# Peptides against a protein of PDB entry 7Z53, part 4

Target 1, 150 residues: chain A of PDB entry 7Z53
Amino acid sequence: PRIKNQADCIPFFRSCPACPGSNITIRNQINALTSFVDASMVYGSEEPLARNLRNMSNQLGLLAVNQRFQDNGRALLPFDNLHDDPCLLTNRSARIPCFLAGDTRSSEMPELTSMHTLLLREHNRLATELKSLNPRWDGERLYQEARKIV

## One batch from the design tools (peptide; made by RFdiffusion4, then SolubleMPNN)

Design b1_p8_5_s1 (from b1_p8_5 with S1M S4E)
Fold by OpenDDE base, seed 4:
Structure b1_p8_5_s1 (fold): chain B 150 residues (1-150), chain A 8 residues (1-8)
Amino acid sequence: as target 1 above (150 residues)
Amino acid sequence: MLLEEPPL
């Protein structure tokens, strides 16, 4: 039986197609994020977010880290600065904001938070080692070369 | 993961 009541239907929108090349018979969806595997979950897919994820206080090419908390001297994800932060609503006593990462889901599960934290630590390790090996590299080059390795 | 304050 066809559903006659449209109110019982969930609206689904079909993704926009990618431009067909001359020999592509299979309809692919357009990728609206990043064109390749680039760890966008760590770095963001948009330039404003990518800037907010960076430590802009120096020329070391580092990602931003938590300024309030550490894990046994190890860096944590920075806090986000959301107007309506869902983490502040969930735990009103601790007043701990959500973590800022390239993926907005970084605070949904401890496993995701842990993976984003690990990759942030690895980027910062790589950028630090790259600075040691290449003292003349600027912060942009250090960041981009560490990002290519991650 | 213990959230520890940075040493002052």
Scores: peptide ipSAE 0.000, ipTM 0.186, DockQ to the pose 0.090
Fold by OpenDDE base, seed 2:
Structure b1_p8_5_s1 (fold): chain B 150 residues (1-150), chain A 8 residues (1-8)
Amino acid sequence: as target 1 above (150 residues)
Amino acid sequence: MLLEEPPL
């Protein structure tokens, strides 16, 4: 597509380089993800992000969902609260913020958004069913057991 | 609170 407005740039930032311990001038990126398969794309790789992804308003162990929009009564990804939100900068007409997920790329393409939305719905389904089966479980246990299944 | 490693 011809970008007609040169003022509407898609902001791309380069990742920080890993410092190789050798004279190898090959620029590698720092890995900021967990080293194991833990669904960090859903839950985040760091505790502050993992906390922001949770619904902390109750003890149901649920992930946070969109408060403004639903898909025929089904949950959508929550919006992020970025200072310089690239989704707001790139599409000024829609005024839709980027989605909050464990992976920052959740808003990069519709396919990623759809997969993150599916996994969020599945976590919340599992946590709800686990609560029904185990009424005495607290929100932390429900969240962690649903996370282990996903 | 460290995210407990999932059991192997």
Scores: peptide ipSAE 0.000, ipTM 0.170, DockQ to the pose 0.030
Fold by OpenDDE base, seed 5:
Structure b1_p8_5_s1 (fold): chain B 150 residues (1-150), chain A 8 residues (1-8)
Amino acid sequence: as target 1 above (150 residues)
Amino acid sequence: MLLEEPPL
């Protein structure tokens, strides 16, 4: 780091550099996201996260929703289960955890939270309509076809 | 492991 005095530093971590072989003058970052336009901000880029984002209690292909709160009967993003939840540190009085989404930044700004909430609602709407149109589809096919449309 | 693109 250019700043040697860590006592006067804002703890801001940059993305990890990719270290391609000994002659690359260009600092690339490790890509932690899919390279596809696949709505990975909603669905995650990794299979364990994608599974945690799904409602696995049924075969409707739905995303998981908040179990504590609703917006006039409309779904909200589920809470994450972080050991050291930064949202609990900022919201000490409200005790609201961070939201679980495909993008870990889903709780950084209300606008981003709102967009993730809209896309989650749209996925669940689409999966529900697809189930009505295709009663024989399983939860995996409903999820993937709704994901393809989003 | 990164997720593959859903089939078109």
Scores: peptide ipSAE 0.000, ipTM 0.180, DockQ to the pose 0.031
Fold by OpenDDE base, seed 3:
Structure b1_p8_5_s1 (fold): chain B 150 residues (1-150), chain A 8 residues (1-8)
Amino acid sequence: as target 1 above (150 residues)
Amino acid sequence: MLLEEPPL
């Protein structure tokens, strides 16, 4: 690498290859995202990530929110729990981890962070209103109906 | 632009 400062290197990994049959000499990448317009930037493309994005402590169908910080009583994105967190590596003084969202790029720029925060707030607003209108709905139904509206 | 995503 042409980078002289190795202390502040961001870890970079090459995408996993797709292994289509014995005669394809061209290395294709595996697609890790959903092909549908399904708000996967909010909810994730994989079930384990989708579960980690949810508030599983109650039956309100809410997304997980930041436990350390709020914006004038409004929810912020939760922090991720990455082993080699690039946000901690690049800004050692602030000690702020990357944000957890359905899209891993949620921490790359403030505009993305703001959009993910807005959509998380909207989901949680919708799930709260749906719970008020439908007191007998469980957390799974509230989450899925709020997700369907977003 | 295919961002080369880290392996999950």
Scores: peptide ipSAE 0.000, ipTM 0.208, DockQ to the pose 0.034

Design b1_p8_5_s2 (from b1_p8_5, 3 letters changed)
Fold by OpenDDE base, seed 1:
Order: structure tokens, then sequence, then C-alpha cells
Structure b1_p8_5_s2 (fold): chain B 150 residues (1-150), chain A 8 residues (1-8)
């Protein structure tokens, strides 16, 4: 069960163990990610997550961006919608949720968050340019082609 | 990696 007293605790969740057999002496973590260079940290390794990371309100092939904040007009990662959001719980006064990205670690440290943000911007830049070059491409085509380039 | 979510 989840710890009730969170006043002096960081809500950190342990990675699930991999249990390949009955004789387990070393605890290994489950790898739920793709094993090739596909920018899955940006796009996600699972289809439901990948869909949630996309801007599905248009046919521009864009990734979803933050709806509350921008960086001098530049996009930021969208917020996740977690029950008991660890970012909200860690700093209750800030009221800033965790970011949503293909990698669940996107909010763990600023350096990683920055890389996710840069790649988000790059995807959307590419999708925009591809739309300009190929006006008849639909959102799925734009998204996939931009994803291949990233 | 897959993180384990404890029950609420």
Amino acid sequence: as target 1 above (150 residues)
Amino acid sequence: TLYEEPPL
C-alpha cells in the first residue's frame, strides 16, 4: 500500500523486477523500452503512451505541448495526469505536475528534461517543415516522417 | 524501465 505520511518523504517508486526464472539471485529491472535507436524517450515505446504524447486535435503531426507554460514562446513538455503525482507531492507549494514524455524519467533532473524538450521542439519543427514541403500529407504521415528523422 | 505503482 502507498505510504500515507508523505510530509517527510519523497514519493519514489521502485522499478519492477524481472523474474525470468525460479532461481533468482540478482534482481534485474524490467526493460519495457525498445532496443533500437528510435527516439522512444520522446515518442514512447507503447502505443497508448505514444498517442497521449501527440497533438491529436489537428492533422499537423505535432507532439503535444504544455498548455500552461512556454519558454519565451518555445514549447515545453506537456504535463502528465498522474494519480498522486510525485512532482506535486514533492513540492506542494509549487503545484507543478510531472512532465509527460516517452521516458518516465523526464522530470527526474533538469538535464534530461531539457533534452526531452529540445527533441520535442525539433520534432514539431520538422513536422512543420514537412507540412510546408508536402501540404497534402496528413497528420499521421507528418508525425511518422518527422519521427524517422529525429 | 517499468515502475511499480503501489496500491492506493
Scores: peptide ipSAE 0.000, ipTM 0.284, DockQ to the pose 0.045
Fold by OpenDDE base, seed 5:
Parts: sequence; C-alpha cells; structure tokens
Structure b1_p8_5_s2 (fold): chain B 150 residues (1-150), chain A 8 residues (1-8)
Amino acid sequence: as target 1 above (150 residues)
Amino acid sequence: TLYEEPPL
C-alpha cells in the first residue's frame, strides 16, 4: 500500500487498477464481475467456510440454498448466521440478513450477489447432471467435479 | 460434463 503506517487508517479497499500501456487519462479498474471466474470466491477459500456453504443433508454434492426465499422457484444464496449482522442494520424494517458466500462482499454489492447466485445455480445444476450421468458418485465427488467445471 | 460409465 502507498501508506505504510496504517494505525490511523480506516480499512477501505479499492479494486486494483487496470494498467494499460498507453497514457490514458481515465483510471480503470479490473473488471472482476465479468472477467475470469475465480471459484474461490464462490466456494470459499477456507475449508470451514467451504463446508458451511455446502448442503450436507444429502449426498448430492450441492451448495446450500436459501431456506426462506426463492426467486420464482430458483435458488438464492443462503443467509449467514451472524450474531451482529450488519445487513439487518441497513434497513431495520426489511429484516434481511447477510448472505453467506465465499466472498464476504457478496452482501455489499448487488452485482456481486447476482453473480454468486448465478454460480450457485450453475453448480447445483452441474451437480444434478453429474449425478444423473454418474449415479454411484458420492456427494464429495459430485461437489468436487462440479466445482472444477465451474 | 464429465461422464464415467457406471458398472453394469
């Protein structure tokens, strides 16, 4: 970081700049939303989080889905279970908790939420198709193979 | 999709 002494700094992270070779006046950021898919943001980079994102109630290799809401029958991201949920404080009347995803920013940016939702649906679709093609695969195999395809 | 033929 440009500022070495961070004792007086509020943690505020900005996207990395895109550095074209030409002298462009306008600073552009790396488009993380429409670029190469990083599965770690969907599945979680840490094993405890990755386990919490999975549906462990069966051997279908599925990611967990929201238990309260659906989007016209389509899956939504599951809610997190935070004792101090910041999303509940943004709109007290709505009473919508933060989403649980591999990226902690999933509830901060609607675009990111949508992307994670789509990838959740795609994973579960892939896992379902893989189960149909390979009925004897267990949940771990289905999960890992679907994760690799995504 | 990855397919592995199940044992018959």
Scores: peptide ipSAE 0.024, ipTM 0.452, DockQ to the pose 0.021; fails the geometry check
Fold by OpenDDE base, seed 3:
Structure b1_p8_5_s2 (fold): chain B 150 residues (1-150), chain A 8 residues (1-8)
Amino acid sequence: as target 1 above (150 residues)
Amino acid sequence: TLYEEPPL
């Protein structure tokens, strides 16, 4: 590579180009995201990811939270499990993996991470309240209803 | 993002 000092590089992959039907002179990335406002940055646009973002240990409709760290008792995003974790590679001393969110960019800037964290907490808050209001709802319904509100 | 009152 042109840049030789790769020890402190942030691994970043350019998105694959889409082949538009009309103007091929403009390089557009492939859009694999949902096209409507649905908080896909929180829930994901793909079913496998969406399932991994959920707490499937109970029927409370919650999103998964970090199991290692909390913010004064408040939830943080769960860690991802990446083979080549760019967050681990960026700062080897910190030993903090990338966060897992619906948006793969969740760990690329603190502002985005914070937003994901807040929305995670909001979802879980909503799901908890919905469970209180509707004790007979299962986890799927709680999750979906909370997702609609977010 | 769009908040709505939770259903009863």
Scores: peptide ipSAE 0.007, ipTM 0.347, DockQ to the pose 0.025; fails the geometry check
Fold by OpenDDE base, seed 2:
Structure b1_p8_5_s2 (fold): chain B 150 residues (1-150), chain A 8 residues (1-8)
Amino acid sequence: as target 1 above (150 residues)
Amino acid sequence: TLYEEPPL
């Protein structure tokens, strides 16, 4: 029997298991992250996600920011569009969806969200400064150079 | 997957 009162539940979703070796009793999750330190938590490890995290409306090499909220004029992480958004389900009164970041855990705890937010701001700051220093750079180069610095 | 549109 399932718990009937779903309002009291904190929604968690189980990741896919890795291929079992000789020991089929131990369930490990798959690892789809890039193996090297590349700030994939900010930029993503896959191209479709990476593109979704970028501001593609201009050639400034910026990451996308929240369109609904700001922190005293400072950027916040953009929202994701999940079919079953666990953030919406966990606190129905707040009506705040999960954030979109390279790391799927970006909304799991405030500390992590804060770090993602800071890194977002830092990237955009760097891209802006790089644009000032190199006016002829296109958005892709600005994005990549800022990404290398972060 | 949809996402929040980036700012202009």
Scores: peptide ipSAE 0.000, ipTM 0.263, DockQ to the pose 0.150

Design b1_p8_5_s3 (from b1_p8_5 with S4E)
Fold by OpenDDE base, seed 5:
Structure b1_p8_5_s3 (fold): chain B 150 residues (1-150), chain A 8 residues (1-8)
Amino acid sequence: as target 1 above (150 residues)
Amino acid sequence: SLLEEPPL
């Protein structure tokens, strides 16, 4: 790269060119995927929240999962502990609290709930595989490395 | 955020 000091730069990438044959007038681009999703809200933007979203009962680097419910053996988001839980108020008979996630809207929008759930599962999958590959890594290392990959 | 990338 021509610019070596990129510390103060906003990263912006142009797609690689795809030149089909002898077409000199139209510049096509190769599809490049840099990110599937922004997973920042899965982990929480604030350290206290981020810690609460983690499973701190072991050194496996996992995110916390729901302790009451599973989806056919698959993890669901953990419940929050709100004093005045609006989800409980929505249907008092159901007694389902709001989910705890990096985004407080996770219980308001099914698409967010689904995405957070997906990425929760993916993180835990990655952390588990990383533990298998690197048995000496502690929970913090596993968590951070899995977070980087997600 | 890559999701599909294998673990290192």
Scores: peptide ipSAE 0.011, ipTM 0.446, DockQ to the pose 0.032; fails the geometry check
Fold by OpenDDE base, seed 4:
Structure b1_p8_5_s3 (fold): chain B 150 residues (1-150), chain A 8 residues (1-8)
Amino acid sequence: as target 1 above (150 residues)
Amino acid sequence: SLLEEPPL
């Protein structure tokens, strides 16, 4: 029978098609991003979030790192400051907040957390190297150039 | 550029 109750339906919307080439017979959705893969998951796609992900205490162009914990001297993602933090609620005794990253899913699965952590470390490594090569660059320049390389 | 593909 045909489902008549619209409340039982999950709405899905079809994206706009990409421009059809002469040899393209398969419909593809338009890519709304500037690239196939971007680093918005690391840096954030919104300016307020992007600023919160940066270390603003100096002019080194670094991303913020965890202030409480390290992994054998290596950086970890900073903690978020969420009201009703779901990570705090999962284990009340541990008192470990969710991580802050460009992607809100950063604490949902270890694989994603690991990738964010690696890219955080890579950015900070690049920014440090760029500072060494270009000592006159300010924090904004270092941050942006490192971001472009990542 | 290591992670992100170049813009079209």
Scores: peptide ipSAE 0.010, ipTM 0.485, DockQ to the pose 0.028
Fold by OpenDDE base, seed 2:
Structure b1_p8_5_s3 (fold): chain B 150 residues (1-150), chain A 8 residues (1-8)
Amino acid sequence: as target 1 above (150 residues)
Amino acid sequence: SLLEEPPL
């Protein structure tokens, strides 16, 4: 059925096609992700995003966590602040916005969300442990060392 | 990096 109210549509965009070889009948997508393992899905690939993913309220080198909800006392991903938040349209009664992570797909499927949450918790665990072991390290050092381990 | 999820 055709959706008449376009305001209720989720604004997803289709990626550009990749054209390997002479086969034009099969559409593939361009992969623009980095080839090396850097956990950019957790930390972001750009500095502005990376800063937004960090807890800047202290020198503990932590990633930001959700300020509204916890999972039985455990951290959840922080919410993004999108002007046209597609996650709010999926369940109007729940009013849960999209999560913020290094990977923009963090809210598209529960499996991915779970992995992001796991890695968030692991980073913060590592940073906390590193702080205990190295009390003189500042937040930047703690963040970077934890990031390297993840 | 050690705990990074594999690419899909």
Scores: peptide ipSAE 0.011, ipTM 0.565, DockQ to the pose 0.033; fails the geometry check
Fold by OpenDDE base, seed 3:
Structure b1_p8_5_s3 (fold): chain B 150 residues (1-150), chain A 8 residues (1-8)
Amino acid sequence: as target 1 above (150 residues)
Amino acid sequence: SLLEEPPL
């Protein structure tokens, strides 16, 4: 039977398949992430996303934080600006958009959101500490050095 | 760099 109630539908997009060999029994998706352990879930694997995740209003090397909400003074992930926001569609009454992180799945599960939040806070903590230790470092240096540590 | 999430 055809589903007629589209009001509660969640948008879902299937990834493109990878074809590594001739004897393919399992359909795997194309890997679009960086190929080394670099906390890309925090910083992103693409340059435009990486820039959007940064606080570019100062030279402190910080990641962007939520401008509407805090957790007892502690930072939360910034919101994304999606045209068809799955988070808004899932719960229309809450009117809370999806979070922006290096991993597009950051709002999929609360556990994952929590980990992204912790790593966001850790990066900003490290960048702040590095600024204290190295006052002459600019925002780019602070960001990159903190990213290396995370 | 300690964490990598498995793909969904």
Scores: peptide ipSAE 0.010, ipTM 0.548, DockQ to the pose 0.034

Design b1_p8_6_s1 (from b1_p8_6 with F2Y)
Fold by OpenDDE base, seed 4:
Parts: C-alpha cells; sequence; structure tokens
Structure b1_p8_6_s1 (fold): chain B 150 residues (1-150), chain A 8 residues (1-8)
C-alpha cells in the first residue's frame, strides 16, 4: 500500500544531476561537496542546532564539549538534554546519555561518534590557534573561520 | 590557511 499522508514520510531530496550533452547518459549527481569531510554532522545543518552545539560562554569560538567526561584529557561530545533519553535505556549499567551532535545518529553509530569527536577536537584546536594568531577576533569569527577550515 | 597553523 502507498503512503497516503505525506506528512508521515521522511523527506529525501534527490541531488541535482549533472547535465552532459550526450543523449544517452547515466545520471550523475553534481558533486557539491567542497571538502572531503561533511562537517554538517559536527556543526549541525540548522541554526538552532548549530547554536546548541557551540560553547557560548566565552568568545573563543569553541564547540561545546562534555562537561562530565574526558578521554585522557581530550574532549568528548556534549550530552543532549532529552526528557526520555533512549541511550540510557539501551545499556542501563553504562548510564551514558545520548550525545548532542549535528547528526542525531551520533549515539547510534560508533563510527559517527568517533568522527564527531575527532572533528570536535580539531575545530576547538583550530579555534584556539586562530585566537592566538588573531587576538582581536570575536567568538563568532573564530567559530566561522575554524568551521571553514574543517 | 590550514598550513599556517601549528600541527596538533
Amino acid sequence: as target 1 above (150 residues)
Amino acid sequence: SYSDLPAP
């Protein structure tokens, strides 16, 4: 049976095709990726989420980090603030809440978690270095410039 | 540029 209510559908958008001049063509998508890494998973693709992922307590342009745990002194992803946290239910003994990331799948896929963590650390490293090189830059500029480099 | 930054 076909889905009658479109509101029940998960929206997927097909990428635009590259238009070669030949009549017989296999559809190729336009490669709009400007970087090897899709940083949207780290920064969030929507403004409200992006703001929540930032450390707004200072003007250092940093992404928010976990306030409870570190990995040998290195940053971990911040925890989300979910009313009904499913991550706490998957392993009750671990008592680890869901991570907050640009991709909601971060807590579901360890490979994503690791990638998010690496890029989080890299962003904060870059922002820190940029601050030392450009002490007059505010947090917004530091954040944006670091984001562009990543 | 990225190359201008110290290595991690």
Scores: peptide ipSAE 0.009, ipTM 0.528, DockQ to the pose 0.028
Fold by OpenDDE base, seed 5:
Structure b1_p8_6_s1 (fold): chain B 150 residues (1-150), chain A 8 residues (1-8)
Amino acid sequence: as target 1 above (150 residues)
Amino acid sequence: SYSDLPAP
């Protein structure tokens, strides 16, 4: 069955096929990917989510980080505030909510969690360096420039 | 450019 709730969909695009000839069985794909890792899911594809993923308490252009936990001093993904948090239901004693990320599957797949975490750290690193190089840039400029680099 | 920034 087709997915009825489009809000639960993650947009994946396939490159255009190229068939140079009617008798050719080889289906080539036009190279539409310029990066091995698409960081777009880290930032969120929709503006409301994208804003929630940002640290808006300052003008440093940073992504929000976890306020409760760190990984040996390094940032972790922030927690979401879901009314019906499935992560809390998996282990009621642990009381660890789902992560907030551009991809809702981040809490479901450890590899996605790790990748999002790494790119979060990289963004914040870049934003910090950009602030050092350009002290007069505001948070929006820093965020956008770091986003473009990632 | 990414290459213009210090390494992590």
Scores: peptide ipSAE 0.011, ipTM 0.607, DockQ to the pose 0.028
Fold by OpenDDE base, seed 3:
Structure b1_p8_6_s1 (fold): chain B 150 residues (1-150), chain A 8 residues (1-8)
Amino acid sequence: as target 1 above (150 residues)
Amino acid sequence: SYSDLPAP
């Protein structure tokens, strides 16, 4: 190997390429996912946090969504209400607070933020469909059933 | 059942 100090090296494996067979410069990769999605960090492991992540304004079993911003009509994570918000301090001109999620690192890791956003949308989609299928279910039932599916 | 739900 080019680097002789192997003790300080961390093995990092890149996914195998999936080539479309044309003269393109964009590299795609095969899907190597072998495990289920762990959504525990989306809902929060602590009960107070889990309650704060829910939309308690109705009985639809939804997770709370951002009230200021959307992504082309789709939901974003809600903002937290931190006294000393590190996200606001990082870029004072942007005035974007940290997101509220099951993981406190959600605003520090873009990959985590993206995944939480996707799972938020999926949960709310599932809860909406479950409400359509079961109109008499209350918010708690809808929330729990959607959580089990995610 | 998840199979009974519409696809995302």
Scores: peptide ipSAE 0.009, ipTM 0.551, DockQ to the pose 0.027
Fold by OpenDDE base, seed 1:
Structure b1_p8_6_s1 (fold): chain B 150 residues (1-150), chain A 8 residues (1-8)
Amino acid sequence: as target 1 above (150 residues)
Amino acid sequence: SYSDLPAP
């Protein structure tokens, strides 16, 4: 390891390099993981936030979606309900509130917004499919199982 | 598992 003081290191790991059997030695990566997602971005790390991110109006285990806008029929993140909404204050002409997500940075970084949106859609898709496969599951079960799959 | 569900 290059860094001696590992206590200050963030415990992230990368795949091992691989050298293909070719004259051109290009460093490739061994695909060790098919997917890795920090679901805290979508579900929230605290229970009150997690509840606010869920659709509690039914027993479908869905995450809440935007009630004002859609992306060609696809779900968008719900808006937050901040008293002093910085997104509204920053651009008064747009009148677009900040998004509500598990990560408070969702409205600050387009990359996060996009990822949150994708995972929101995926969760709701999974929950819907799980409901179809398991009609007797309640909303809590559907939500938890979908969360585990994501 | 994810593989048991229809593709998105």
Scores: peptide ipSAE 0.009, ipTM 0.559, DockQ to the pose 0.029

Design b1_p8_7_s1 (from b1_p8_7 with P3A)
Fold by OpenDDE base, seed 1:
Structure b1_p8_7_s1 (fold): chain B 150 residues (1-150), chain A 8 residues (1-8)
Amino acid sequence: as target 1 above (150 residues)
Amino acid sequence: DPAYVDPP
């Protein structure tokens, strides 16, 4: 029977299955991410996402940071802007949306949230250092060079 | 995490 009380439901969306061949008895999820080598969990695998993860308001090559909260002055992941935000729907009283990251699981896995936060801070640190060493570099150059180091 | 591995 279908659950009638939707107030207690968690809006969890299951990944699409992959069908790589015949005689497969184990359901595999489709992989929509690039390799670990490019740190796509931080920077995103798709260009629209990658742009949304960047701070495009200046030429410093920075990743976007949370505009509402900080951790004792340290950066936190920016919030996503989802119409049906699972984080908002799950805990209506908290009114905290899901984080935006290269990995969509960032808000559901505390380990990933922590790692993404650290790598966000590291990227921005690197970009800042690179700017000081190379004042003539524009935001794109700073972003790409910092990304290569991370 | 297998999600970060390139498909064959």
Scores: peptide ipSAE 0.007, ipTM 0.317, DockQ to the pose 0.027
Fold by OpenDDE base, seed 3:
Structure b1_p8_7_s1 (fold): chain B 150 residues (1-150), chain A 8 residues (1-8)
Amino acid sequence: as target 1 above (150 residues)
Amino acid sequence: DPAYVDPP
């Protein structure tokens, strides 16, 4: 291969092509995400993933946060639980699993990781403030309202 | 963000 430093390679899989109508000369990927701007990169486009991204241990409408690490008391993305974790394989010395976010690529680029972390913190901030303003709201209402604002 | 666009 032209790139010899394979130890630094990030595993990346090409999306499957869409099969639209006739006379298509441009390859387009299959859209597996929600069709509107809804911060699905944070919340997920699939219900099982969306549930896994939430803190279901209380009625505060929060997103799940990392249970092992914090950034000076501030939340970090939770870790995923992958059988063959590509993040662990890419950098064996770091021993850091892939992060869990609405977008599966959240761990591939530090910029994405940072953005997801920021939006995670913002959601939880909003949910907390909404709880203060509306003490009778349950966790689902808080989550949904915070999600709408983000 | 272009980072969210899958390469062809």
Scores: peptide ipSAE 0.016, ipTM 0.380, DockQ to the pose 0.029; fails the geometry check
Fold by OpenDDE base, seed 2:
Structure b1_p8_7_s1 (fold): chain B 150 residues (1-150), chain A 8 residues (1-8)
Amino acid sequence: as target 1 above (150 residues)
Amino acid sequence: DPAYVDPP
């Protein structure tokens, strides 16, 4: 490896290559992600993950937010709870776990992290507004309607 | 394919 100091490495795992045909010079990756349009990167593509991404402490239809940190009062992505958290291995002094999002790549790229954060904030904003407009809606309705708007 | 393996 080019980087000899393994302590400073980000432990990325490469996906399996796709073999579309003969004599490929560019490695294509197998894409297991759902469509971008459905915002599954924010909400999750599987029900168990989707539930973990929600704030289930109330009936406000909100996505879960970070319980330790905020950005000048604004929400950040919640942390995941991984036994072997690769993010903790990247910067051992920072002790910042991986973020939990619909896309497992959410902690790998700053741009992606920022986008997830933005969309999380937007969802929660929408859910809050929808609650104000529709006080009788329960958390599931608020969540689903906000999700559709995003 | 060794072409897609990171150099040592």
Scores: peptide ipSAE 0.000, ipTM 0.281, DockQ to the pose 0.018; fails the geometry check
Fold by OpenDDE base, seed 4:
Structure b1_p8_7_s1 (fold): chain B 150 residues (1-150), chain A 8 residues (1-8)
Amino acid sequence: as target 1 above (150 residues)
Amino acid sequence: DPAYVDPP
């Protein structure tokens, strides 16, 4: 190999192949997601982060929302509690911290922020509707079922 | 969707 220093290599792992059909000559990766939209960025890939993104003050299965600001009554992403918050350092007078989301880039790209916001609102809408349909469901059930739908 | 409604 031309590059002998493995430290210079970025490891990439090939995904598992999907089941080959009789007429499929092109290898496709298996899709482990049940939904068309990959909302993993909204919920977080790690359990501690996922829990921090949830509203644990009730049994409604909701994602946490901003406690200081709303967009015409609509939810915004909650603020993170970062030490050395880069958003606070950007404009010291504004005193607006970075958003907390499943993807750390949520405060770096307005498009990503918007998508997180929309999907957060959709999750909370779904959880609310599921609660009305299933009053006996606890917060965990509501959260998981809403997550599956998103 | 009936799949997301538990029976009473």
Scores: peptide ipSAE 0.009, ipTM 0.447, DockQ to the pose 0.026

